# Peptides against a protein of PDB entry 7UQJ: the designs that were tried, part 1

All scores and structures are predictions.

Target 1, 160 residues: chain A of PDB entry 7UQJ
Amino acid sequence: PELYQNFNITPPRGVLFHGPPGTGKTLMARALAASCSSDERKITFFMRKGADILSKWVGEAERQLRLLFEEAKKHQPSIIFFDEIDGLAPVRSSKQEQIHASIVSTLLALMDGMDNRGQVIVIGATNRPDAVDPALRRPGRFDREFYFPLPDVKARFKIL
Structure headers, positions and changes below count from the first letter of each chain, unless a header shows other numbers.
Peptide ipSAE was made for these designs. It is ipSAE averaged over its two directions, with the distance scale d0 held at 1.0 Angstrom where the peptide's residues are scored. Compare it between designs on one protein only; published cut-offs may not apply.
The geometry check fails a fold that doesn't show the stated peptide or that is severely misdrawn somewhere.

## One batch from the design tools (peptide; made by RFdiffusion4, then SolubleMPNN)

Design b1_p8_1_s1 (from b1_p8_1, 4 letters changed)
Fold by OpenDDE base, seed 3:
Structure b1_p8_1_s1 (fold): chain B 160 residues (1-160), chain C 160 residues (1-160), chain D 160 residues (1-160), chain A 8 residues (1-8)
Amino acid sequence: as target 1 above (160 residues)
Amino acid sequence: as target 1 above (160 residues)
Amino acid sequence: as target 1 above (160 residues)
Amino acid sequence: RIPLYRVF
């Protein structure tokens, strides 16, 4: 409740979870979804992997993103979690990457089109925040960044 | 620090994490990367899935492996983590698997070409060590093997 | 031991683990496999991802499913874990998805063909149980469903 | 990323 209320007070359109792989970014997004879900208020959790959207939906990725955001809007309150978002929205490198450019542009438009009153939180997770297109890290998009430090060896043995 | 210093004393070119799925192989690789990262010494962590390299990079897998090792060398100290490495480097079965044979051959050459003084650790993770090409398990490649036992029920209920 | 004995008393042909992503569905399947494995009785654990079967085995997915079930039968007691099973057996949407229809039909036939006395447990994991073909959720297939609630924030911080 | 199913 409290975490979602805190998100309702200042709902970031997007939250970037960054940090070394396995620091629990996916786990946090998931734990946030759970902590905010009650019997009275079930949060719908949508998970996509950036690289899976590119590979599974060749030519359909833009449509799949639109459908995802529409579905999330229909099932509010919701969390859209993009795991490996650097795979979906890499830094714009070459003119030849028209497919990547269109997907990023679609995601930008969808992030910008979210009503700030909407209970749709977008969480991106990356191991490489610098590999994410800077346009996604601007205000009104992934405007909050959370660093996930790696658990030290001790923290890990508590998990095994 | 200590773990990476121990790796610096006797840097394995490759470490094979093997054991039942979900034993935390990927987590260990990630926790190792973190534990060895400080503000002064950030370890760059590269993660690939063996089977994703085969499926996403049809005809380009060899090039992607070369680029990965070059990028890791450029960003030393680094860890290259191959998840599901048995998917990338299966036991050489049939003459008809030329694509698999070339990828394995490329990985062998890249492992052999690593300077022992280089701060590039390659970690392979598999659920089936016997499904990994024995050539990769030879000295100077994945020469260290770590078994990941399954957490018992008790370890799991601490997790739920 | 107890969990597997309970499965031996009333072996479900299939168990559907559903719930938000990262609730530990894959982990549960793996911990079950571990808990039921002893030195005297090693449970063979087969893991496949639904979407990987579709993408890696274009035109071979049906054969790979048959081989998987045969291998599991040969290595009893065994667990077949399908991660992201909604990717393998989506709800039948369009007449144009003949490939998906054939894979689902093959999986249905394999589930139905399992001897109830066989020590082959099939575990499907999905984030979206409603995206799984209802035919797979019928009695004698994935007839048991386990909801995986998200760990609350507290449970997660014990893992970090 | 394999979700590290952190075996919570």
Scores: peptide ipSAE 0.000, ipTM 0.233, DockQ to the pose 0.038; fails the geometry check
Fold by OpenDDE base, seed 5:
Structure b1_p8_1_s1 (fold): chain B 160 residues (1-160), chain C 160 residues (1-160), chain D 160 residues (1-160), chain A 8 residues (1-8)
Amino acid sequence: as target 1 above (160 residues)
Amino acid sequence: as target 1 above (160 residues)
Amino acid sequence: as target 1 above (160 residues)
Amino acid sequence: RIPLYRVF
């Protein structure tokens, strides 16, 4: 509740930032973390890339996800930011699909295991929202989505 | 020249945006492209990731870089944005090092072959400036560097 | 001065970001704050909405504006960001017009009272630049304007 | 390793 009092936003369990690459998804997540932190209430910001989660052995990737969520709970109020979360989606190759499916299932279980009373917010960023597993987009997970459009090329910044 | 008239900045051949991940490097590149384009003068924005350049066969990666620079020249004024340009740096494996060295040499040749009269700007973004080949940072290439720091933890966003 | 050394931009007293909603005005303001801060030079970012300034009693709104500018000066280098600054413009109702006129006059006086040697930048964001009081757009106030257009469909981001 | 940023 309190993390988003400043935004009058009911804190989602998870927020999906989606849009073309370089639309400021990661920057907005960091800016939100910065804006919600005061001298009195420091927010811990955790960042991971989807590809960096996959580059670990399956059991170590799962262990690192569990450790990440435990650290986030220990250091609440906290934000977990997953950049390129579509990188956790199964690449259509059979052996990688099983590995990806295991990591996604672990992430789903960790998101479901977060008590809504916790001051832990999960932000996922993707360039390909349709490549994100539909199970991650269900209520109680990444249940809110924010589209980040391309900044228009026609922006005349007339520095007069 | 004219692309940076609005900024009173002598247009570099190349600009390196460096700083921690999610500091707005890609966003700033897009915002610069947006700010420099008018209804009368549309800027063409080309984007590539360093990893996507490497994922192609060596000869096709070089051909794609050449095509990218030719298209940028054809559609001037233009911006070429290389995201994660440190991904072109040799990963310390011998066979990949030769492939990376060939792609980097092609990029160097393309940057050196750009006439300073051209309305083509190259922006590289990296989280690891020390991993970028020093040859890319020489005068006439990525000769200007912009540091994108983390939004400071002590940035008191006092939303009073 | 030094806040913009990285951009080679003469620090304006005020910058107006204008354009349709969702064009990245707030994001850019946060990105600028982030990009100007280093480990050695921490920038303090202050954010207010125009409507939130109006929702206070007139004398308290003025006091909060004064306190905001005093805190910004005390914590320089600093950025004051006014989101929806057109919300300070008089809604065409007589009683609200007087209240709005008083708040706008206080903001004008605070911007005029900023010494140009101070490391305090004021950024205003609006969806309706024509609704912003022309007095705010005069030299020494919001004297630089940046247009944030809607993502034009004709911006051929050929991501080849 | 992307550093864990403690937004202290």
Scores: peptide ipSAE 0.000, ipTM 0.350, DockQ to the pose 0.059
Fold by OpenDDE base, seed 2:
Structure b1_p8_1_s1 (fold): chain B 160 residues (1-160), chain C 160 residues (1-160), chain D 160 residues (1-160), chain A 8 residues (1-8)
Amino acid sequence: as target 1 above (160 residues)
Amino acid sequence: as target 1 above (160 residues)
Amino acid sequence: as target 1 above (160 residues)
Amino acid sequence: RIPLYRVF
């Protein structure tokens, strides 16, 4: 409620920060957590990298995601920040490894299982919003998107 | 109230942003000002460099600090951002120039003189939190600290 | 080649990042280095401040610049980032100290001596492009300029 | 159009 009232937000279960590398997505997520923390109300900030969940939590990623959401729920108000979420939840393809499909399915279920009364914000950061599974971008999940522009670099930075 | 209500924060009179050079401290302060600004409620952002206050405001630095805080109070809600605050308020030493001691004392008095009802946030940025006068880091001054880590650049930054 | 292919840039020997303080010039340079770094190809990032080269390398600044460019060449692909380059290479005036003139002349020679086939990008950052020696802004040197605007902060930034 | 940082 209050965390979301502070943002005038009907509690988005998730926010997608997207934009080129180094546009300050991670920095913004930390600053939001910091700015929303008072002496009376500390926000707990959880940070995970999408690629790290796949690489470090091989065979336990689903369990670790559940534990993360449980811990975030215990420490409300909280922010879960997924950096490089396109690494955690790549677009579902017929060639997607069954492991990745299970992780994505677990994250979807965890996003859907969040009470609208919960004070857990999920922030996903990506350089490639089109590489994020569209299922995560549906209402009640990452239903709010914030574009982090490159500063108006008159350079055509084609960051491929 | 409202700037702090928006964050459910007992208004910290000051926030210290610390971390290595180029970690986005200034960018964050600007982004916070922007994010807290609506069409209905514009935040006024004041930026000063610590070294510039010492070098450009020779003999008037105390007066200019007072004017800055008065202007920030007139244009509430506002953010005063001191970049390189370790240059403005170096650690008090027995050898500290009387001018620097007067500036630091003026800043302390201005921080203490802020009503808890004021919508003036003071952000100090430094690469060296230990070079900031400990008196500025006391409750009711820069009592909140945010570390800005180096982005996880897979590049081996040898900053020699 | 490839570092420059990633930017679709006929290899600029130098890029000038200019714009107001805290527009993310340093952060962008770091982000570019990070984004161009893969597991297969790490970019080495060298950072120097223009004022530090003048103040810390008194009498050896020319030698240290040569060593920096040699080290960057050894660790290709690399980025040399000069923060506050207007401090290193102020506009040539008849009153310019002979030391500053020698440093600028050395930097010009180092920029000219870079093979177009080298994978060394030089990025200069300044708040004052007009304070940079025009000789550094010629073709084959800092021949590309990127303006970093203030983020469209609906906040009235009076940068005084 | 400079993209608005809208923190909704």
Scores: peptide ipSAE 0.000, ipTM 0.309, DockQ to the pose 0.061; fails the geometry check

Design b1_p8_1_s1 (from b1_p8_1, 4 letters changed)
Fold by OpenDDE base, seed 4:
Structure b1_p8_1_s1 (fold): chain B 160 residues (1-160), chain C 160 residues (1-160), chain D 160 residues (1-160), chain A 8 residues (1-8)
Amino acid sequence: as target 1 above (160 residues)
Amino acid sequence: as target 1 above (160 residues)
Amino acid sequence: as target 1 above (160 residues)
Amino acid sequence: RIPLYRVF
């Protein structure tokens, strides 16, 4: 009896939306939340800004991230959307680097700790994918990347 | 001979996109640019962030706004999109208030100075319409407002 | 007396938004709904997914389409947005092909039966315009197509 | 007044 390993298309633990500003990353995340929420299956959408995680919760950012993931897990199926996730990346100031590194490390651990069976999708949006810690972009974290290119000037909208 | 006053549907000089963050205001502006650009009539899309107008051009913000409007006028038909236009609003610091008031005054003058014959559309996006100077929201400026509701978590998409 | 045939710009009965996933087709549809709704003229927006029309209404999809068009007509001006309209196209399974062909035929008939005076706009969005039945793309149906390019990587939107 | 559309 051939064990058809159901390729459990492990829902990506994390999806990185990257592309220039105003390419609709944030909107796509919301639209995905809206589109994946049926009458029978409401998706809970959590939105955080990367910069707000740093600025609003000075000294508690790690705890707030943990609480966010716990709350998202409690309200499954859920989407955690990090807008401007590059804002969690260390800004070049040394003292901020340590704080940012800790927050990123916490986010890594939270993404790693998400059981593959969790109906929690994490979406990160950034205008600067290169500013996102490569550790976040590894398998089991933001392992899917969607480029939101700038709508090309050249794309002939042939309004036929 | 009844002078059918050609209701010159004066293209709104300004359109305010307001609504919660991630409602697709920026994307709409881009999409409008894309949709209104035909093969024969390419629309030039200019994007500025409100905060960037303040921060990048300390002491030259008014000049940069003037240049932007001149360039937009030169490249008609054009869209000027101000993302986070509430970022041009006075931050509560008194010294910044004067700078912001000057920038807003310049923007007002530029919008007023747009000949009704100009094929320049100005789109402002904000999450905080109440933080947008009421003077910008007057007829002949941002005289059309589009609310981008958060896709309400509670909005039963009654997919009937 | 020169009969200026008012070129009744017959509002397109249908508009096809096509382009890669995440190009903002669904957003544009919502945004058009928002933009075309004035204070005096509220637009009713109906959204359906192509796949949901098939899956939720097994054996009643045609009736549900009819009801949708009737409801849209009752609530004029209105927009019917079909997201993933290619999901109404026959998937290569023979038994599904007949069902899909019937649904597409019903949609064709509904679009043809829309009086040119109806203030109902139908918007179809697809990532696969070639998977959309060519019959839907004929004049009087989805007779306008808007390509939503993947915002091309290379297009320098010269944000001049 | 903000143009409101109803989503059904």
Scores: peptide ipSAE 0.000, ipTM 0.298, DockQ to the pose 0.091; fails the geometry check

Design b1_p8_1_s2 (from b1_p8_1, 3 letters changed)
Fold by OpenDDE base, seed 2:
Structure b1_p8_1_s2 (fold): chain B 160 residues (1-160), chain C 160 residues (1-160), chain D 160 residues (1-160), chain A 8 residues (1-8)
Amino acid sequence: as target 1 above (160 residues)
Amino acid sequence: as target 1 above (160 residues)
Amino acid sequence: as target 1 above (160 residues)
Amino acid sequence: RIPLERVF
């Protein structure tokens, strides 16, 4: 919020973090939550994994997404981080495709239903941006994308 | 590739990274991809998790493995990183054992089918090298193994 | 062991690491295993993920937990690390709830069955401590809890 | 076990 205000930029409803796994997408989403949290303004950070959303029965997965967005709205300012959001993408089995299509449709509706006045930021992390449903990448959804490159060898020797 | 050429060593078809989880296996595989990528020679890094390969229907899992190796061959030089490759090991249910056996058999065939002239390196990461099918650890497959020890306390205080 | 002896504290049977994902819970559990391992006294480190325990048939999941604790007892001193232990928590489907309830009941019995003389430490890591069955958080089980805060922005810029 | 230095 403050970072976007400081840049006079309307906060995107959704940000897609993409790049190879362990490039720090999850760490970045959290560091963003931490950096935007002041003593006066704590950001509530919600995390879900794409696979964990799907492991639930279709109707329960949709309900859990709705509840997540409702809780995020209740605890504004908030960040919803979807780790491995490509796990919500339909894997080409007709029955799982229907399940995924329903969950993706629900997520689309929830992202579209966010008022521009809401202080809920959605961050999706994926290793495979092309496996993310193109409908999620439209304006007003995950309309900003950040590529997370591999740390160079120098960054590696600093981490190891 | 260049590092193997510089050492006059035939690049192994497969490297097994093993060690406790968060010893940096995934980070290492990536840092290797980054370190071997020059401005002139970008290495394409493919990642799959063992469990994500299995979550697909048997015939689709095999097809996805074939497509992965075809894409890796098309985007040479490339690294295929299998995270949690022990997740491809048969869990003792007869029906899942058949599924896993078919997937492992397909992976074996794909690793054996790589020409020595191909610039495709396969890295498998596991926390349980003994849970990896011994057939995968034969010469021409995962014939080189790297143990990832736990970082010592000093390394920990540098990472945290 | 030595750290607990140096503090004259009876080692807890179970320690719950909780905090947002990638706060270093898994890394910490490992660094503890490394720091408590001397050349004379190697600690055996066992790791399981909550979801991987559940992906097995109910009776096989229970058997695998028993075998894990038996192996840990055989290889004393040892650490059993359960990553994503909230993955053992019942997801609200009646049939999965029964499965989870049986696995949780087995884990409770195994933790309660550890003699105070056993050098087996159990570490559970979760992003959602409130999703961990309260029965696991009782004295003699996961009776010590460690919160893993997000690294601050300064810690982030040191890691990235 | 081959050292990482020999694999790369």
Scores: peptide ipSAE 0.000, ipTM 0.183, DockQ to the pose 0.036
Fold by OpenDDE base, seed 3:
Structure b1_p8_1_s2 (fold): chain B 160 residues (1-160), chain C 160 residues (1-160), chain D 160 residues (1-160), chain A 8 residues (1-8)
Amino acid sequence: as target 1 above (160 residues)
Amino acid sequence: as target 1 above (160 residues)
Amino acid sequence: as target 1 above (160 residues)
Amino acid sequence: RIPLERVF
């Protein structure tokens, strides 16, 4: 929370957690969701996986994204966590690229449509930030990125 | 490694981390690998995903498993971490079942073939312990299981 | 970071991680420190234990706290992590209570003295949030609290 | 002082 304010950095509407697998991105998102809830103010945590979004037909995936954002807005304060968001990255097939492009376009529109006063935060987690559509990484979207480095062997010693 | 030694517990050949998504299974496997590394004794951490093992042809998947265990033995003390090990579970298609059965059989043989003196620990992570082949959960394989519960919704609410 | 801004909530100067031992409080604090470091902007992580702070003479403990905050400010962006911060809680002896009260008073003053523009975050971890001085839990201090639930006792017993 | 690079 304070890291971004104290860094004089505009709070993103979305946060990209990136780093090697098993660096704690999903755990951190869950923990962040947990820590912002007080007894007075409970935060609703929504979780989706990139692959699960794609496993649906385009129109249903888009509808589910819309419903997710509506539900998140209805239950604000809320966090939407997209695990494996690079799963929304275009696959080398033209038909999948169109599907991905449509879903990503819907997600972009939903992120852009969030009022700055909205108590909805979007967290995306990826092992491959370069596989995330650059449009998602623009200001007003996932415009903050958190690198989860490997707990280096040195990290291991110091995380304990 | 040292955790089991420090507890005077015979180190399992394999440990199954199970629990809901984003409960920290992968992070814990990395952290355990970390905690067992000293400046004097660094543990080599090998990571694979169940789905990535299956994405290869049977003979190549088996060969890659053999090479992984050989490399882990060569670089002992070592941890082999299988993320999403339930991805090795048989799919409803007979052809995939044969592929899965062959890969699982190879993994079973490799786990059974580990000498008790080997400084190689195998960690499997799954969101679905019941989708893991029961043969993998038998003594001498993933015979220790660690349930990673949801950080309670209350706990999630307090970690934000 | 953004959770507090997006929720129109004043970012705390400090975050209290609370929950049973081995629920990942320390791991999370370190992972947060890591994730907020980019290639462009490395965060300095300072760690102390509550008991280690108390093990020093009052004036030296206070001086070490002052030096810690000065060093954190000098090396901003930075995180100060207090593990076992409930170790600063008054013990049942009047003399220890005075020592604790002095150290806590110094910590309060240091947290209150942080400029809102300072890129210093304070994280306290405790197994006993009710043993943390209520003054530390007030606005502008550890005014955000993060509950780390037991990974079900079974999970914890098996992660050890 | 634990550089985060060393905490990693």
Scores: peptide ipSAE 0.000, ipTM 0.346, DockQ to the pose 0.102; fails the geometry check
Fold by OpenDDE base, seed 1:
Structure b1_p8_1_s2 (fold): chain B 160 residues (1-160), chain C 160 residues (1-160), chain D 160 residues (1-160), chain A 8 residues (1-8)
Amino acid sequence: as target 1 above (160 residues)
Amino acid sequence: as target 1 above (160 residues)
Amino acid sequence: as target 1 above (160 residues)
Amino acid sequence: RIPLERVF
């Protein structure tokens, strides 16, 4: 919050957390949700996994995404966290590719349809940012990316 | 390592990290590895996933576990981190149950066979610790458990 | 950034990270710095230790703090991370108390002198928040505190 | 636990 206010940067609709497994992406998203909650202003934190979205029938997965975004809007201020969002990337089977393409298209439309005045932040976490559809990383979607490096043992001694 | 040295605590053979997804289990394991490394004593961090261990043929999965423990011993001080260790739990099919039982039995034997003088720490992380075989939680194995709570939204405002 | 804009919360000048050693304070500060950097807007991360600041002659320690804040301002957006900031706290000797009081007074003045429009965030990490001068924890300084709990050993079995 | 939100 403070960095964007100080930077006069328009808040992105979506934030991509990327980095090796266990670099704290999901912890950070939860820590964000917790930090922004006050006694006066509780933030609602929604969590989904990319793989769990795909485990449903195509039409039901899309419907569940729509319901999630509507529920997040109803309970704003809110954070929608997609863990393993690369799990929405096309898999090698043509049927899976169509299913993935449809779900990704629905997610794109939902992110594009978010009112910038809405207090809904979308966080995607991935270990494979190269596997995340480039369309999700465009302006107005996951237009901000945050790298979670391995805790560099070497960089520690230069900064310590 | 540094915590145990600093606290004169006998290092456990295994530490189970449990809590909801994205509570920082894997991050903590990496932070431990990074924090215990000095210029004089670099800690080697090994990571495996429970599901990745199972994706191999039974005999090859067991062999890979043995090789991992030997490599960790060779590169001591070391941390072996098993992410999603509940992925080693028996699944509903009898063939899978035998495969899982064999791999879990091998892991038990490897943990039991660790010399307490060895600077090899095993960390298991799970979101479903009820799905972790109780035999893994016995003394001399994952005998210490350190809960990763959800970042308490309420505790935060008292610390803020 | 976005959550403070949405919550109309005035950005703090400083954030205190506190908790036992090895709880991920430094890791979180680094993850913050990395996460705020984009291809278009690289965040400059400065790190210092409390003890390293004190190892200099009083006047040189104060000068180095001033130079650090000027450099952070010049390279904004930036994060200044003070690891072991409790190392700036008065130690039991009267001479050390004067030295520490002077350095802490300089840090207070530098934090008070930051323009709220400045894109400089100060993060202090400590294992001993009780040893951190209360004057540093007042509004406009380290007015936000974040506890890094030990992963609670007992609370674990309920999520297992 | 530290809210990145305060740093961001």
Scores: peptide ipSAE 0.000, ipTM 0.345, DockQ to the pose 0.129; fails the geometry check

Design b1_p8_1_s2 (from b1_p8_1, 3 letters changed)
Fold by OpenDDE base, seed 4:
Structure b1_p8_1_s2 (fold): chain B 160 residues (1-160), chain C 160 residues (1-160), chain D 160 residues (1-160), chain A 8 residues (1-8)
Amino acid sequence: as target 1 above (160 residues)
Amino acid sequence: as target 1 above (160 residues)
Amino acid sequence: as target 1 above (160 residues)
Amino acid sequence: RIPLERVF
């Protein structure tokens, strides 16, 4: 966020964490939530998995997304973390494609409907950024992307 | 491996990382792989998701597990990391229960078949340790468990 | 960075990541670098170890620090990550104390000499924040500190 | 203890 200011970049409503599995995306998102949450200013952290969003009926999944964003707004400052957000990408089944399209559309609308003044940050984590709907990656949505490289074996040796 | 030797602790055949989502289980497993991998002694890190193991036909899933353990043994010292290992647990469908039971049985046999002298460590990560088959949690399998608490909001506040 | 804005906190020239070994400090720093690097705006990530800085002759270590900061400024936006920054702390040898003091002095001067408008962030990681020279922890330097707790001591004690 | 928020 300060980096965005320092860079004269409008804070995204959404941040995409991407990189190989086990590069710490979910940990980072949780770390972010926790660091933002002082004793004086608790940040509410909402976590969902992309697949868990899809596991519900279309209308119920959409309703749950709306409720999630409403709850996040109610409890701002807040972070909504979508783990495995590529799990919202269209699956190659025609019936699922419509379901995915509806859920993605709802998420798009919710992200677009966030006032930029709202203290709600959306974080999506994926191992497959190319599997994330390009519409989610547009300005005002997940317009900032964070690549979590495999710490090369040498860099990792230094972590432990 | 060296850590287990340094502590005169018999290396477990399996280690279960458990705790709430985004507590760093996958990160820790990868960090372990990297710390054990010196310039002289590279550790090979194999990663699978529990759900990805199940996404295959029963016989193919079992074959892939066998191949994974063989490859890990071939490239020892190695770590096999199963992310979301509770994804191997029986799901509430009778047909899936048989499939899960077969895959779990194969994993049990593979873990039991590892010579304690083999430099292969198996790490399972789960958000739901109670959803992991108790047979996997017996001595000689995932007989060591590591609870990854939510860094309490305060502890996380310190991380960030 | 946005969260610094949301907190009306001036972005530090330096951020100190501290916590027990293997708590993900280096991973976090790399993730930060990667997150700040979009397709449109690549952030240059410079990594050094505290000990590697000291492994050079005093004048060469200082020169390398100066060159590092110059290169980071040239390639801004950039992150300079010092892993094991406590490795710049005086070791109990009189001759090393002078060497360390000179290197630390150079780092202090470089951090003080950064224009707050420069898109260069310095991240120091340490396992021993108390071993970091207090002068480095003053406002305008590493004035922001992030504690990486052990995923509780119990969880880690089981991993090792 | 400063939030990672601040680094971003």
Scores: peptide ipSAE 0.000, ipTM 0.300, DockQ to the pose 0.206; fails the geometry check

